# Designs tried in a protein design run: peptides against a protein of PDB entry 5H65. Part 113

Target 1, 294 residues: chain A of PDB entry 5H65
Amino acid sequence: QYLERTPLCAILKQKAPQQYRIRAKLRSYKPRRLFQSVKLHCPKCHLLQEVPHEGDLDIIFQDGATKTPDVKLQNTSLYDSKIWTTKNQKGRKVAVHFVKNNGILPLSNECLLLIEGGTLSEICKLSNKFNSVIPVRSGHEDLELLDLSAPFLIQGTIHHYGCKQCSSLRSIQNLNSLVDKTSWIPSSVAEALGIVPLQYVFVMTFTLDDGTGVLEAYLMDSDKFFQIPASEVLMDDDLQKSVDMIMDMFCPPGIKIDAYPWLECFIKSYNVTNGTDNQICYQIFDTTVAEDVI

## One batch from the design tools (peptide; made by RFdiffusion4, then SolubleMPNN)

Design b2_p13_5_s4 (from b2_p13_5, 8 letters changed)
Fold by OpenDDE base, seed 2:
Structure b2_p13_5_s4 (fold): chain B 294 residues (1-294), chain A 13 residues (1-13)
Amino acid sequence: as target 1 above (294 residues)
Amino acid sequence: SSRFYDPSLAKPV
């Protein structure tokens, strides 16, 4: 986009909506901790949700493990089933269903597993050995997704989540509609199962100061701003360090703002109704951290 | 048709 640079003091006086190019310093940002800045966003209802913590998932899968797999749902045309019983005091039954491609078991790196009764640890181990894992439960007539509070698909280290509000879940047999049962594209799986996939996003508030004025700008971005996917950052120490490094460069600790780097970015203003009050808010858009900063 | 596959790879215990 081509926009002339506008000082913040001028922007603060103008009505919304408008787009601006600015040059400002990042006085501060919130939240300070990276894990707090990564959220799940629904593209339909636009609800922001917290990424579940491991402890939350443990509880969900523990509850799921208390359910007994239905023998009637094992070994269908879609999948072959294996059942294991744990040696612990509970004698937990774990059912793993290996999804077939046209009646043939694919290679492990192409195979989708459906799992009943697995713990988070077990599921994560499986996701490293197989293409993908879906936590499921026995429904009345078919296997069903276990819980949208947990990932509907785990692929490697990536946890894919769905929107509880917007999704209309369909049974597992709907995976039959997928012609390619080897790549397991998350969006395709979601579509087959009636899931509206959530998007990982960075959510931050930047306090910008150009010496003429100060304003807060909202950042909601998946992968463009940092050139780092929000979906991967929580599982990659190097990516986390990169983000931290970038933010430290923008807001160097122990240094006065006069020495902070100047940032050029685009912001858009928009109206927000807060009760009876109408306020103007700002959002960063179409902005990427410069390569020389990284 | 059958394909050799070791399902024990998915054994949780």
Scores: peptide ipSAE 0.156, ipTM 0.774, DockQ to the pose 0.021
Fold by OpenDDE base, seed 3:
Structure b2_p13_5_s4 (fold): chain B 294 residues (1-294), chain A 13 residues (1-13)
Amino acid sequence: as target 1 above (294 residues)
Amino acid sequence: SSRFYDPSLAKPV
């Protein structure tokens, strides 16, 4: 795409929707904390949600651990089951179901675990030893996903979430529909279970200034702007450091805006109606941080 | 059938 550079002062006078190429400085941005800029976005209903905190997950899994695994749901054609009773005073029961591929237990690196009664810590440890983990509970006739407020799938350090609004959950036996029970592609798992996967996105507001005007532009991007996946950044210190470095370069702390780098990007305008109020908003699109800036 | 698998690998700690 080719667009001529348009000064912000001219853009601010124009009707939406339009696309622009701009050259401006990043005067400021919000939120300042990286963890606050990472959200979950539904591609279907477009709802933005907070990424659950560890404390939120702890509560969910603690509640799940109070439920007793149903013996009648153990050891099906889909999975082999093992139950442990913890030595703590409560005697927590943990059921782990090892999903089979064509009736055969796969290797650990290819194996999906279904877990009842596990703590977050236990689940996370398992996700590093096995391919994937799904927190589940005993339903009436089948295992079911524990809670969409928690990950429906954990792979390594990545937590996959589903949209409560758009998902129509199906029981765990629907995993039988998957031809490949070794790779456990999140989208395939989601489809089988009736889940609409949420997308990790960076959500920021950039205040852009080119000397002719100032406007706020919205950034919602999963992996293109920073060339860093939003899905991984919260769990990787190096990636966090990289994002911080980028933002520090755009907005160097302790110096005046005159010394800030000039940035080129694309923005699009769009109309937002809130009651009787009609507002023009701006969003950054098709823009990637250049390597020479880093 | 099943391959050799030590379920203790998944034992809660």
Scores: peptide ipSAE 0.209, ipTM 0.802, DockQ to the pose 0.022; fails the geometry check
Fold by OpenDDE base, seed 1:
Structure b2_p13_5_s4 (fold): chain B 294 residues (1-294), chain A 13 residues (1-13)
Amino acid sequence: as target 1 above (294 residues)
Amino acid sequence: SSRFYDPSLAKPV
């Protein structure tokens, strides 16, 4: 798209909604810490949520491990079950259910595991050996998803989360509706289990200054702005470093703003009502960090 | 039908 460049001083005087092309410097941004800028977004209710920390997950899985797997739910047409008892952890029962494809166990790289009583560490190790892992618990008549506060699906280092508000959970046997039980597409798994999957997004506020004016612009983006997936960045040190380098380039520490690079981007204005107060806000859109910057 | 598979690969450690 093409828009004429507009100075910030002019934008600040105009009514919303409008779209603008601007050339400005990034005076500052928040949050400064990357882990604080990565959120989970529901595409249905649009609620923003924090990504659970490792400590949060440890608690959830620890609580789950206090429950005993129901023997009556083991070894169905959908999955074969194996049970282990830990030696040094109060005899914790760990059930692993290997999901079958047409009654046949698939290869490990194609196999979905359902886990009862597993720790976060154990689950993460399994996710590196098998295609996917779902933390589950024994329900009344079937296995059920353990907790939407934890991932409903773990693939490698990617944790897939669901919206508590929008999801209507269904039992594990609903995975039978999937024709292909080898690829385990997250959206398909979510649909089968009645889960509305959350989206990883970068959420940041940029303070932009072009010398004529200053405005704050909101950024909510999953993978376009940085050309880095928000879903992968928290688990990849190299990706984290890349984002940090980009932000340091835009807003170099230890130097004056006069030496900052000029940035071109698109922003849109929109009206926000906060009680009796009406204000105009701005959001960055359709903007990607230039390749010569990366 | 059954396929040979070692479930110990998923043993918690």
Scores: peptide ipSAE 0.192, ipTM 0.791, DockQ to the pose 0.021
Fold by OpenDDE base, seed 4:
Structure b2_p13_5_s4 (fold): chain B 294 residues (1-294), chain A 13 residues (1-13)
Amino acid sequence: as target 1 above (294 residues)
Amino acid sequence: SSRFYDPSLAKPV
């Protein structure tokens, strides 16, 4: 649908909901730090939550390591198990379960590991050698996901999280429902285990100024605006640099706003009730950073 | 065909 350009002063006078095309300068944005702008979003309950920090994960895995792997749950039709005892850290037991495909161990790059008692560091190292890693614990009858506060699936440097509110966890043997046990698609794993996967999103507030007016527009986007996946940016220095460079181009440091570039984007207005006050808010949609800008 | 796999590849330490 074609939208004519509308000045901000006109938009600010109109009722919501409506869609607009605007041309404006990015006066400012928040949060200023990239790591603060990346959140986890549930597609079902729509809650936003913080991406856990390394320290948070360390605690979770440390707590998990206090439990001894149950010998009765080792070596099933689904997986082969190996246990190691660490030389340090009080002789911690680490169980690794290698998930088989039709009774056969796949190649390392196709293999899913289930880990009991592993540290974050150990898990991260394994995720670089194998296809995927799931932190697990010994349940009553089967292995179970360790904790939804930690990733349910780690692939390379990508940590996949599930929604605590919306998920109804099932035991590890439910992975048997997957016909292909080599690709380990996160959504398929999540479905098998009763997890509602969270999605990484950029969450930012843009202050837009076209000289006729100023408004704040909300940005929530996973991979379209920057053409960079929010799921990868936290673990990739180059991607972080790219986003920072883009924002610096939009808001050049040390110069006046009159020298800022003009930006075109789509915004939609919507009504929000805040107590007794009805407010009109704005959200950026269907907008990507132009190739000639980046 | 069967596949041999060395589990030591996943040794944490």
Scores: peptide ipSAE 0.154, ipTM 0.782, DockQ to the pose 0.021

Design b2_p13_6_s1 (from b2_p13_6, 6 letters changed)
Fold by OpenDDE base, seed 3:
Structure b2_p13_6_s1 (fold): chain B 294 residues (1-294), chain A 13 residues (1-13)
Amino acid sequence: as target 1 above (294 residues)
Amino acid sequence: SSRFYDPSRVKPV
């Protein structure tokens, strides 16, 4: 779409909602730390959540490991089960359930594991060898997802989370509805288990200055702005370096704003009402970092 | 869509 360039001073005087093309410098941005700028967003209820830290997951899985797997739920038509006992004094039981495809065990790179009683470390090790891992617990009549505060699906280094508000969890046997039990597409797994998957998003506030005015523009984007998936960046050092490099280019540290690059982007205004307080806010949209600038 | 870029660094394509 075509929009005429509008100076910030003019934008600041106009009613919302409107769309604008601007040319401005990135005076500053928040948060400064990349890990703080990555959030989980529900596409249904629009709730923003923090990505759980390793310590949070450790607690959840340690609690789950205190429960003994129910023998009655082992070895169904859906999965074959193996039980491991730790060599410590408590003798912790870990159940590994291998999901079958049409009654046969898939290759490791196609196999989904259901883990009951595993630690984060153990789960991570298994996720490096098998296609997918779901942490589970023994329910009354079936295995169930352990906790939506933890990933419902782990694939390699990617943790998939679900919305607690919007999800209506179903038992593990609902995975039977999946025709293809080898690819384990996260959205398909989520649908089968009644989960509304959360989306990784970059959440930042850009302070933009074009010399005529200053405004704050909100950035919420999954993979279009940086051309880097928010879902992968936390676990990939190279991707982290790329994002840092981009931000350093746009907002270089240690120099004055006069030397900052001029940047082109789209912003949209919108109204936010909190009781009697009406505020106009701005959001970056339909904007991608130019590849040839990097 | 727009491109968030420095025009001075745009390479000819």
Scores: peptide ipSAE 0.142, ipTM 0.698, DockQ to the pose 0.025
Fold by OpenDDE base, seed 5:
Structure b2_p13_6_s1 (fold): chain B 294 residues (1-294), chain A 13 residues (1-13)
Amino acid sequence: as target 1 above (294 residues)
Amino acid sequence: SSRFYDPSRVKPV
């Protein structure tokens, strides 16, 4: 799409909705801390949620560990089960279910583990050795997902979450619907289990200034703007440094705005009604950080 | 990395 560059002063006078190409400086941005800018977004109900903290997950898994695995649900055609009892912690039982592909156990890098009664630390250790881990609990007739407040799928350092509002959970045996039980694509796993997967997104507010006017533009993006996945950034120090570096380039600390770089981007205006007040808001879209800025 | 493993020896704790 070709759009002519429009000064902010002109944009501020126009009705919404419209699309614009602008050239402006990033005067400031919020939030300043990267971990505060990463949220979970539902593609169906459009709710924004906080990414659970380690402490939140610890509580969930501790609660799950108080339940004893049901022996009747072990060793099905779908998975082989092994049970361990902890020496400490009141003899906690941990069940590990190894999902089979057509009756055969795959290699570790292709194997999905179902964990029942595991702590966050134990789950994380296993997720580093196997393809994927799903925290589960014993249901009435089958294993079930433990809790949508925790990840439904862990792949390495990536935690996949589901929407509590939009999901209608199905039992673990529904994984049988997957023909290929080696790749464990998150969307396929979610579909099989009745989960609407949440998307990691960067959520930021940019204050843009082109010398003719100032406006705030909203950024909600998963992986296109920074060319860094929001799903990976929280667990990767190098990616965090990259985002911080980009933002420091856009909005250098300790110098005057006159020395800030000029940035080109697309913004769209839209109407927001809050009671009797009608407000025009702006959102960044179809914009990627250029390589020459880095 | 891919490894052969014995499920009975994969201790989570």
Scores: peptide ipSAE 0.072, ipTM 0.738, DockQ to the pose 0.028
Fold by OpenDDE base, seed 2:
Structure b2_p13_6_s1 (fold): chain B 294 residues (1-294), chain A 13 residues (1-13)
Amino acid sequence: as target 1 above (294 residues)
Amino acid sequence: SSRFYDPSRVKPV
């Protein structure tokens, strides 16, 4: 649908919901730091969550490492198990379960590891070598996902998280339902284990000014606006620099807004109920940063 | 779709 350009002053007077095309300057944006703008979003319950920090993960995995792997759950038709004993004073046991494809161990670059009792450091080391890693624990009758507060799947530097509210976890043996046990597509793994995967999203508030009015517009986007995946940006310095450069271009520091570039985008208005108060909010949609500007 | 851009900076290439 074609939308005519509407000045902000006119938009601010109209009822929601409506869609608009605007031309405005980015007066300011929040949050200013990229790591604060990346969140986890549940597509089902729509909760926004913080991406866990390394320290948070350390605690979870340290706690998991205090548990001894159950010998009865080792070496099934689904996986072969190897037990490692650390050289520390406690002699911590770490179980690594190698998931088989039709009874055969795949190559390292295709292999899924189930790690029981590993620290974050150990898990990260293994994830750099193997295709996929799932942190697990010994359940009553089967291996189970360790904790939804930690990644349910690690692939290289990518941490895949699940929604605690919406997920109904199933045991590891449900991975048998996957015909292809080499690619380990995150969505397929999640489905097999009863996990509702969270999506990495950029969450930002843009203060837009076209000279007729000022409007705050919400940005929640995974990979379309910046043409950079939110799932990758936190682990890639070059991608971080790209986002920073884009934002600096739109909102240059140290100069007056009169010199800022004019930006075109789509925004939609919507009603938000805050108690008894009805507020109109705005969200950027169907908008991509022009490559010619980058 | 809309492009978030400065028209003055758009290049044809």
Scores: peptide ipSAE 0.133, ipTM 0.691, DockQ to the pose 0.025
Fold by OpenDDE base, seed 4:
Structure b2_p13_6_s1 (fold): chain B 294 residues (1-294), chain A 13 residues (1-13)
Amino acid sequence: as target 1 above (294 residues)
Amino acid sequence: SSRFYDPSRVKPV
């Protein structure tokens, strides 16, 4: 649908909801730091969550490492198990379970590892060698996911998280429902284990100014706006640089707004009620950074 | 879809 360009001063006077095409300068944006703009979003309950920091994960895995793997849960039809004892003073036990495909161990790049008692460092090392890793613990009857505060699946440098509110966890043996035990699609793993996957999203507020008015527009997008996946940006320096370059281009530091580029995008207005106060908010939609910019 | 861009940088196809 074609939308005519509307000046911000006119938009600011109109009731919501409506859709607009605008041409404006990006006066400013927040947060300024990229790592602060990446959040986890639940598609079911719509809660926004912070991406756990390395320190948070260290604590979770350290706690998990205090528990000894249950020997009774090792070596099932689903997986072969090997136990390692660390060389530290505590002699910590680490169980690595190799998930089999039809009774046969897949190639390393196709094999899912279940890790019990591993530290973050150990898990990351294994994830680099074996693409897919699930942190687990010994349950009463079966292995179980360690903690939804940690990734339920680590694939290379990507950490997949689940929603604590919406998930109803099932035991590891439910992975048997997967016909193909080599691809380990995150959504399939999540479904098998009763997890509602969280989505990485960029969350930013743009202050837009076209000379007639100023408004704040909300951006929540996973991979379309920047054409960069929010799920990968935190672990990829090149992607981070790309986003930073884009934002610096649109909102150059140390330069007056008169020299800023004019930008076009779609925004939609919507009503937000805070008690008795009705506020109109704006969100960027159906907008992608031009390819010639990146 | 809309492109978030500087029109001055767009070249004709």
Scores: peptide ipSAE 0.142, ipTM 0.697, DockQ to the pose 0.024; fails the geometry check

Design b2_p13_6_s2 (from b2_p13_6, 5 letters changed)
Fold by OpenDDE base, seed 5:
Structure b2_p13_6_s2 (fold): chain B 294 residues (1-294), chain A 13 residues (1-13)
Amino acid sequence: as target 1 above (294 residues)
Amino acid sequence: SSRFFDPNQVKPV
């Protein structure tokens, strides 16, 4: 899309909504810590949520591990079940259900595991070895998703979360609706289980200055701005370093703003009501980090 | 997302 560049001083005088192309320096940004900038966003109800911490997940899985797998729910047409009893931890029982494709067990890199009673560590180890892992519990008539406060699907290092407000959970046997039981596309799994998947997003506030004016613009983006998926960044040190390098490039510490590179981006203005007060806000859109203009 | 970010509806960190 093409828009003429508009100075910030002119933008600040105009009514919303409008779209602008700007060239400005990133004076500062919030939050400074990358982990704090990654949120979960519901595409349906638009709620923003924090990504659960490891400690939160430990509690959920620890609680799940206190429940004994129901023998009646093992070894169905959908999955083959194996059970282990731990030597310690009060003889905890762990059930792993290997989902079959048309009665045949897929290769490990194509296999979906359903896990009952697993710890976070055990689940993570399995997710690194197998294609997909779903934490489950024994329901009355079928296996069920353990808890929407935990991932409904783990693939490698990626944790997929669902919206508690918008989801109407269905039992595990609904995975039978999937014709292909090898690829395990997160959206397809979510649909089968009645889950509205949450989207990882970067949420940041940029203070932009072009020498004519200063405004705050919000970044809410999943993978376009940094060309790095928000869904992967928290579990990948190299991706974290890349984001940090990008931010340091635009907002380098220890130097004057006059030496900062120019950021070219698109922003949208829009009206927001805060009680009795109406304010104009700005959001970055359709922008990918490119080479700086000096 | 086509929905604009509302800073007034953000949960405190």
Scores: peptide ipSAE 0.112, ipTM 0.755, DockQ to the pose 0.038
Fold by OpenDDE base, seed 4:
Structure b2_p13_6_s2 (fold): chain B 294 residues (1-294), chain A 13 residues (1-13)
Amino acid sequence: as target 1 above (294 residues)
Amino acid sequence: SSRFFDPNQVKPV
């Protein structure tokens, strides 16, 4: 879809909703710290949530670790179970359930572990060794997902979260519906367990200035603007550096805005109600940072 | 909620 470039001064005079192509300088942006710009977004209810901090997860898993695994739920057709007693003074019980594929244990890089009673540290260690990890607890009749405030699936360094509002959790045995019990696609796991997966998104406010006017536009994007997945950036130093470099390029420190590069982007306007006040907001869309920024 | 970003619904970090 072709849109002619519109100056910001003209845009600021128009009613919403509309779409625009603009060329402007990034005068400033917020938040300045990358980790503050990454959020979780529900594609169904559109709520934005903070990515849980390590401390938040510690609390959840500590609470889960106070519960003893139910022996009656161990060693089913779906999984083989191993139980450990920790060497700490409390003698905490930890259960690891190895999900089988057609009755056989898959290779470690294809294996899903269900962890019951594990700490964050233990879970992370296992997720680094095995393909996928689901924190679980003993339910009444089956294993169940531990808590939607924690990841429902951990794959390497990626934590997959579900929406509490939109999810209707089902028990672990529903993983039987998955024909392929080796790939463990997050969306498939989520579907089987009744989870609406959240999406990692960059959420930033750009102050744009083209010399005719100034407006704030919001960036809410998963992987297109930076060509970097929001889902991976928090756990990858190189990706973080790349984003920082991009932002420094558009908004270089220590120099005047006259020397800033121009940003070509699409923005859409929309109406938002703030109490009794109707305001027009702008959001960046269908925009990728170009290498040939002028 | 809206499919668009609503600044009024964002909680502080």
Scores: peptide ipSAE 0.109, ipTM 0.751, DockQ to the pose 0.039
Fold by OpenDDE base, seed 3:
Structure b2_p13_6_s2 (fold): chain B 294 residues (1-294), chain A 13 residues (1-13)
Amino acid sequence: as target 1 above (294 residues)
Amino acid sequence: SSRFFDPNQVKPV
């Protein structure tokens, strides 16, 4: 798509919705902390959620760990089960179910584990050794996903979440519908279990200034703007550093705006209703930070 | 909800 460059002063006078190409300086942005800018977004209902913190997950898994695994649900055609009893006063039971591929246990790097009664620490340790982990609980007749407030799938350091509003959960035996039981693609797992997966997104407010006017535009982007996946940034120090460097480049601390680099981007305007108040908002789209500028 | 970011519908952090 080709759009002529439009000055901000002209944009501010126009009705929505419209699309624009602009050249402006990033006067400021919010939030300043990277971890605050990463959210979970539902592609279906468009709900935005906070990424659960470690403390939130600890509570969920601690509660799950108080439940005893049901012996009747162990060792099915889908999975082989192993049970551990912790050497503490409570004698906590932990069940690990190894999902089989055509009746055969896959190699560790291809294996999906269903974990029942594990702590966050234990789950994280297992996710580092095995390909994939799903936290589960014993239902009446089958294993079930533990809680959509926790990840439905953990792969390495990546936590995959589902939308509570849009998901209609199905029992674990529905994983049988997957032809490939080695790669464990998150979208395929989600589909089998009736989960609408949430997407990690950067959510920021940019204050843009081109010398003719000033406007606020929202960035809601998963991987295009920074060329860094929002899904990976929270668990990777190097990626965090890269994002910080990019933001410091466009909005350098302690320097006057006259010396800021120019940002070329696309923005779209749209109408938002807040009670009786109608306002025009702006959102950045189809924009990537150039590598040669980084 | 809208596919666009609605600042009025953001949950408090």
Scores: peptide ipSAE 0.111, ipTM 0.751, DockQ to the pose 0.037
Fold by OpenDDE base, seed 1:
Order: structure tokens, then sequence, then C-alpha cells
Structure b2_p13_6_s2 (fold): chain B 294 residues (1-294), chain A 13 residues (1-13)
């Protein structure tokens, strides 16, 4: 969409909602650390959540590991079960359930594992070896998802999370509704289990200055602005470096703002209520960083 | 239900 360029001083005087094309310098941004800018966003209720840290997951899986797998729930038509007893940790039992496709065990690269009683380390090892892993626990009548505070699905280094507010969890046997039990598409798994999947997003505040005025605009974007997926950036050093390079390009450290490059982008204005106060906020949209700047 | 970022609804880290 084409919009005429509007100076910030004019924008600051106008009522919301409106859309603008602007050309401004990035005076500053926050948070400065990339890991703090990556959040989880619900597409349904629009709640923003922090990405759980390794320590948070350790606690959840340690708690899960204190529960003994129910023998009655092992070896069903849906999955074959194998149990390991650890040599340490008071003989902790770990159950791995291999999901079958039409009664046949698939190849390892197509296999979904349900892990019961595993630590984060054990789960990660299995997710690196096999296609997909779901942390589970023994319910009353069936296996159930362990905890929505942890990933509902792990594929390699990618952790898929669900919204606690919007999800209505169903038992593991609902995976039977999937016709193809080899591809394990995250959205399909989520649908079968009653999960609303969360989306990884970059959430940043840009302070923009075009010489006529200064305003703060928010960036909330999954993969368009940087052309880098927020879902992958936390687990990839090269992607992190790329984002840092982009930000350093627009906001170079130790240099005066007069020498900063110009950023062309689209922003939306909108009204936000803070208690009794009404404020106008701005958000960047439909913007991709170019390789070069003018 | 707003798709816009609300700075007042951000949970503290």
Amino acid sequence: as target 1 above (294 residues)
Amino acid sequence: SSRFFDPNQVKPV
C-alpha cells in the first residue's frame, strides 16, 4: 500500500486511528538485549507471555519426573511403550511412548515420542534424535499433556507452546483423529489436543526522530521486519548476530544521530486506555528492513 | 482481543 510520507510533527497532532508512512532515524530502542525482545503471543486472546527459560522448564520437568508412569496406560493401539529405570535419582522411571501409524511403528525421522517422567536434558536428547516429542503425564484414563507452561511439542530445537487461557486440553488418544501420523505438523497436533498455539514475536520499542518530532513506535512482528523468524532466533547464534547487526546499522553505537541512516516504515496510531487516561500509541506494520538504507 | 500492542498489559519480567 502506498501512503504519502508524513512528518512526525504532523502525526503527533492527529487523532487515532490512522496509518502513516514515515522516514525517521532510530534514536534508540528497547530492550537492548535480544532475548528480552522475544515473546509468545496468542493469536486468539492476544496475550503476551514471556518465553520460559531453561530454569523454568527444569522445574516443570523435575516435578513431572516425580510421578510414576501408570502401567495401565502403556502399550495401546496408538503407541508402544518402553520404560527405563534410572540408576540414580532413587530409580526414577521414564516412559517413552512411540506413536504408531496404523499399528506400525514409523521410521525415526517420522516418529512422535510421548515422554513421561523425562528431564529437560533427556527430552532434548530425544528431540534431537527423533522427529517430534510431546511431554506427557498419566491421567485418570489416558495420557495427557504434562503442562502448558512447558512446550506441548518439541521438534529439534524448536519449542512449541500453547495458550493456557484459550486452550481446552484433550487427552492423547485424540491424536487418533490425525489421518497422517508421520508428518506431525504443529498446528495439527495442537488442534487434535485442543491447544491454541502461541506465536513467537519480536516486541520492541523504537524511538523515532525525523528532525521535526520524536515518537515511540512498537514493533510486534514474527518474521517480516528482520526477515528472521522469532521462533528460531533464540536457538541460533547466527540469526542472533544478524539481528544485532541490523540494529547496529540503524542505531550505531558511539555515533551521533546526525550520522544515523534513515528508516522508512509504516506506523499505525491507535487509542489505549490506561486507567482513566487515554493515550495514543504507535505500532510499526508492513515493514521489512532493506539491505541498504537511503 | 486487540491486535495492537498495549504497553500497559505487559507483564513484568
Scores: peptide ipSAE 0.116, ipTM 0.753, DockQ to the pose 0.038

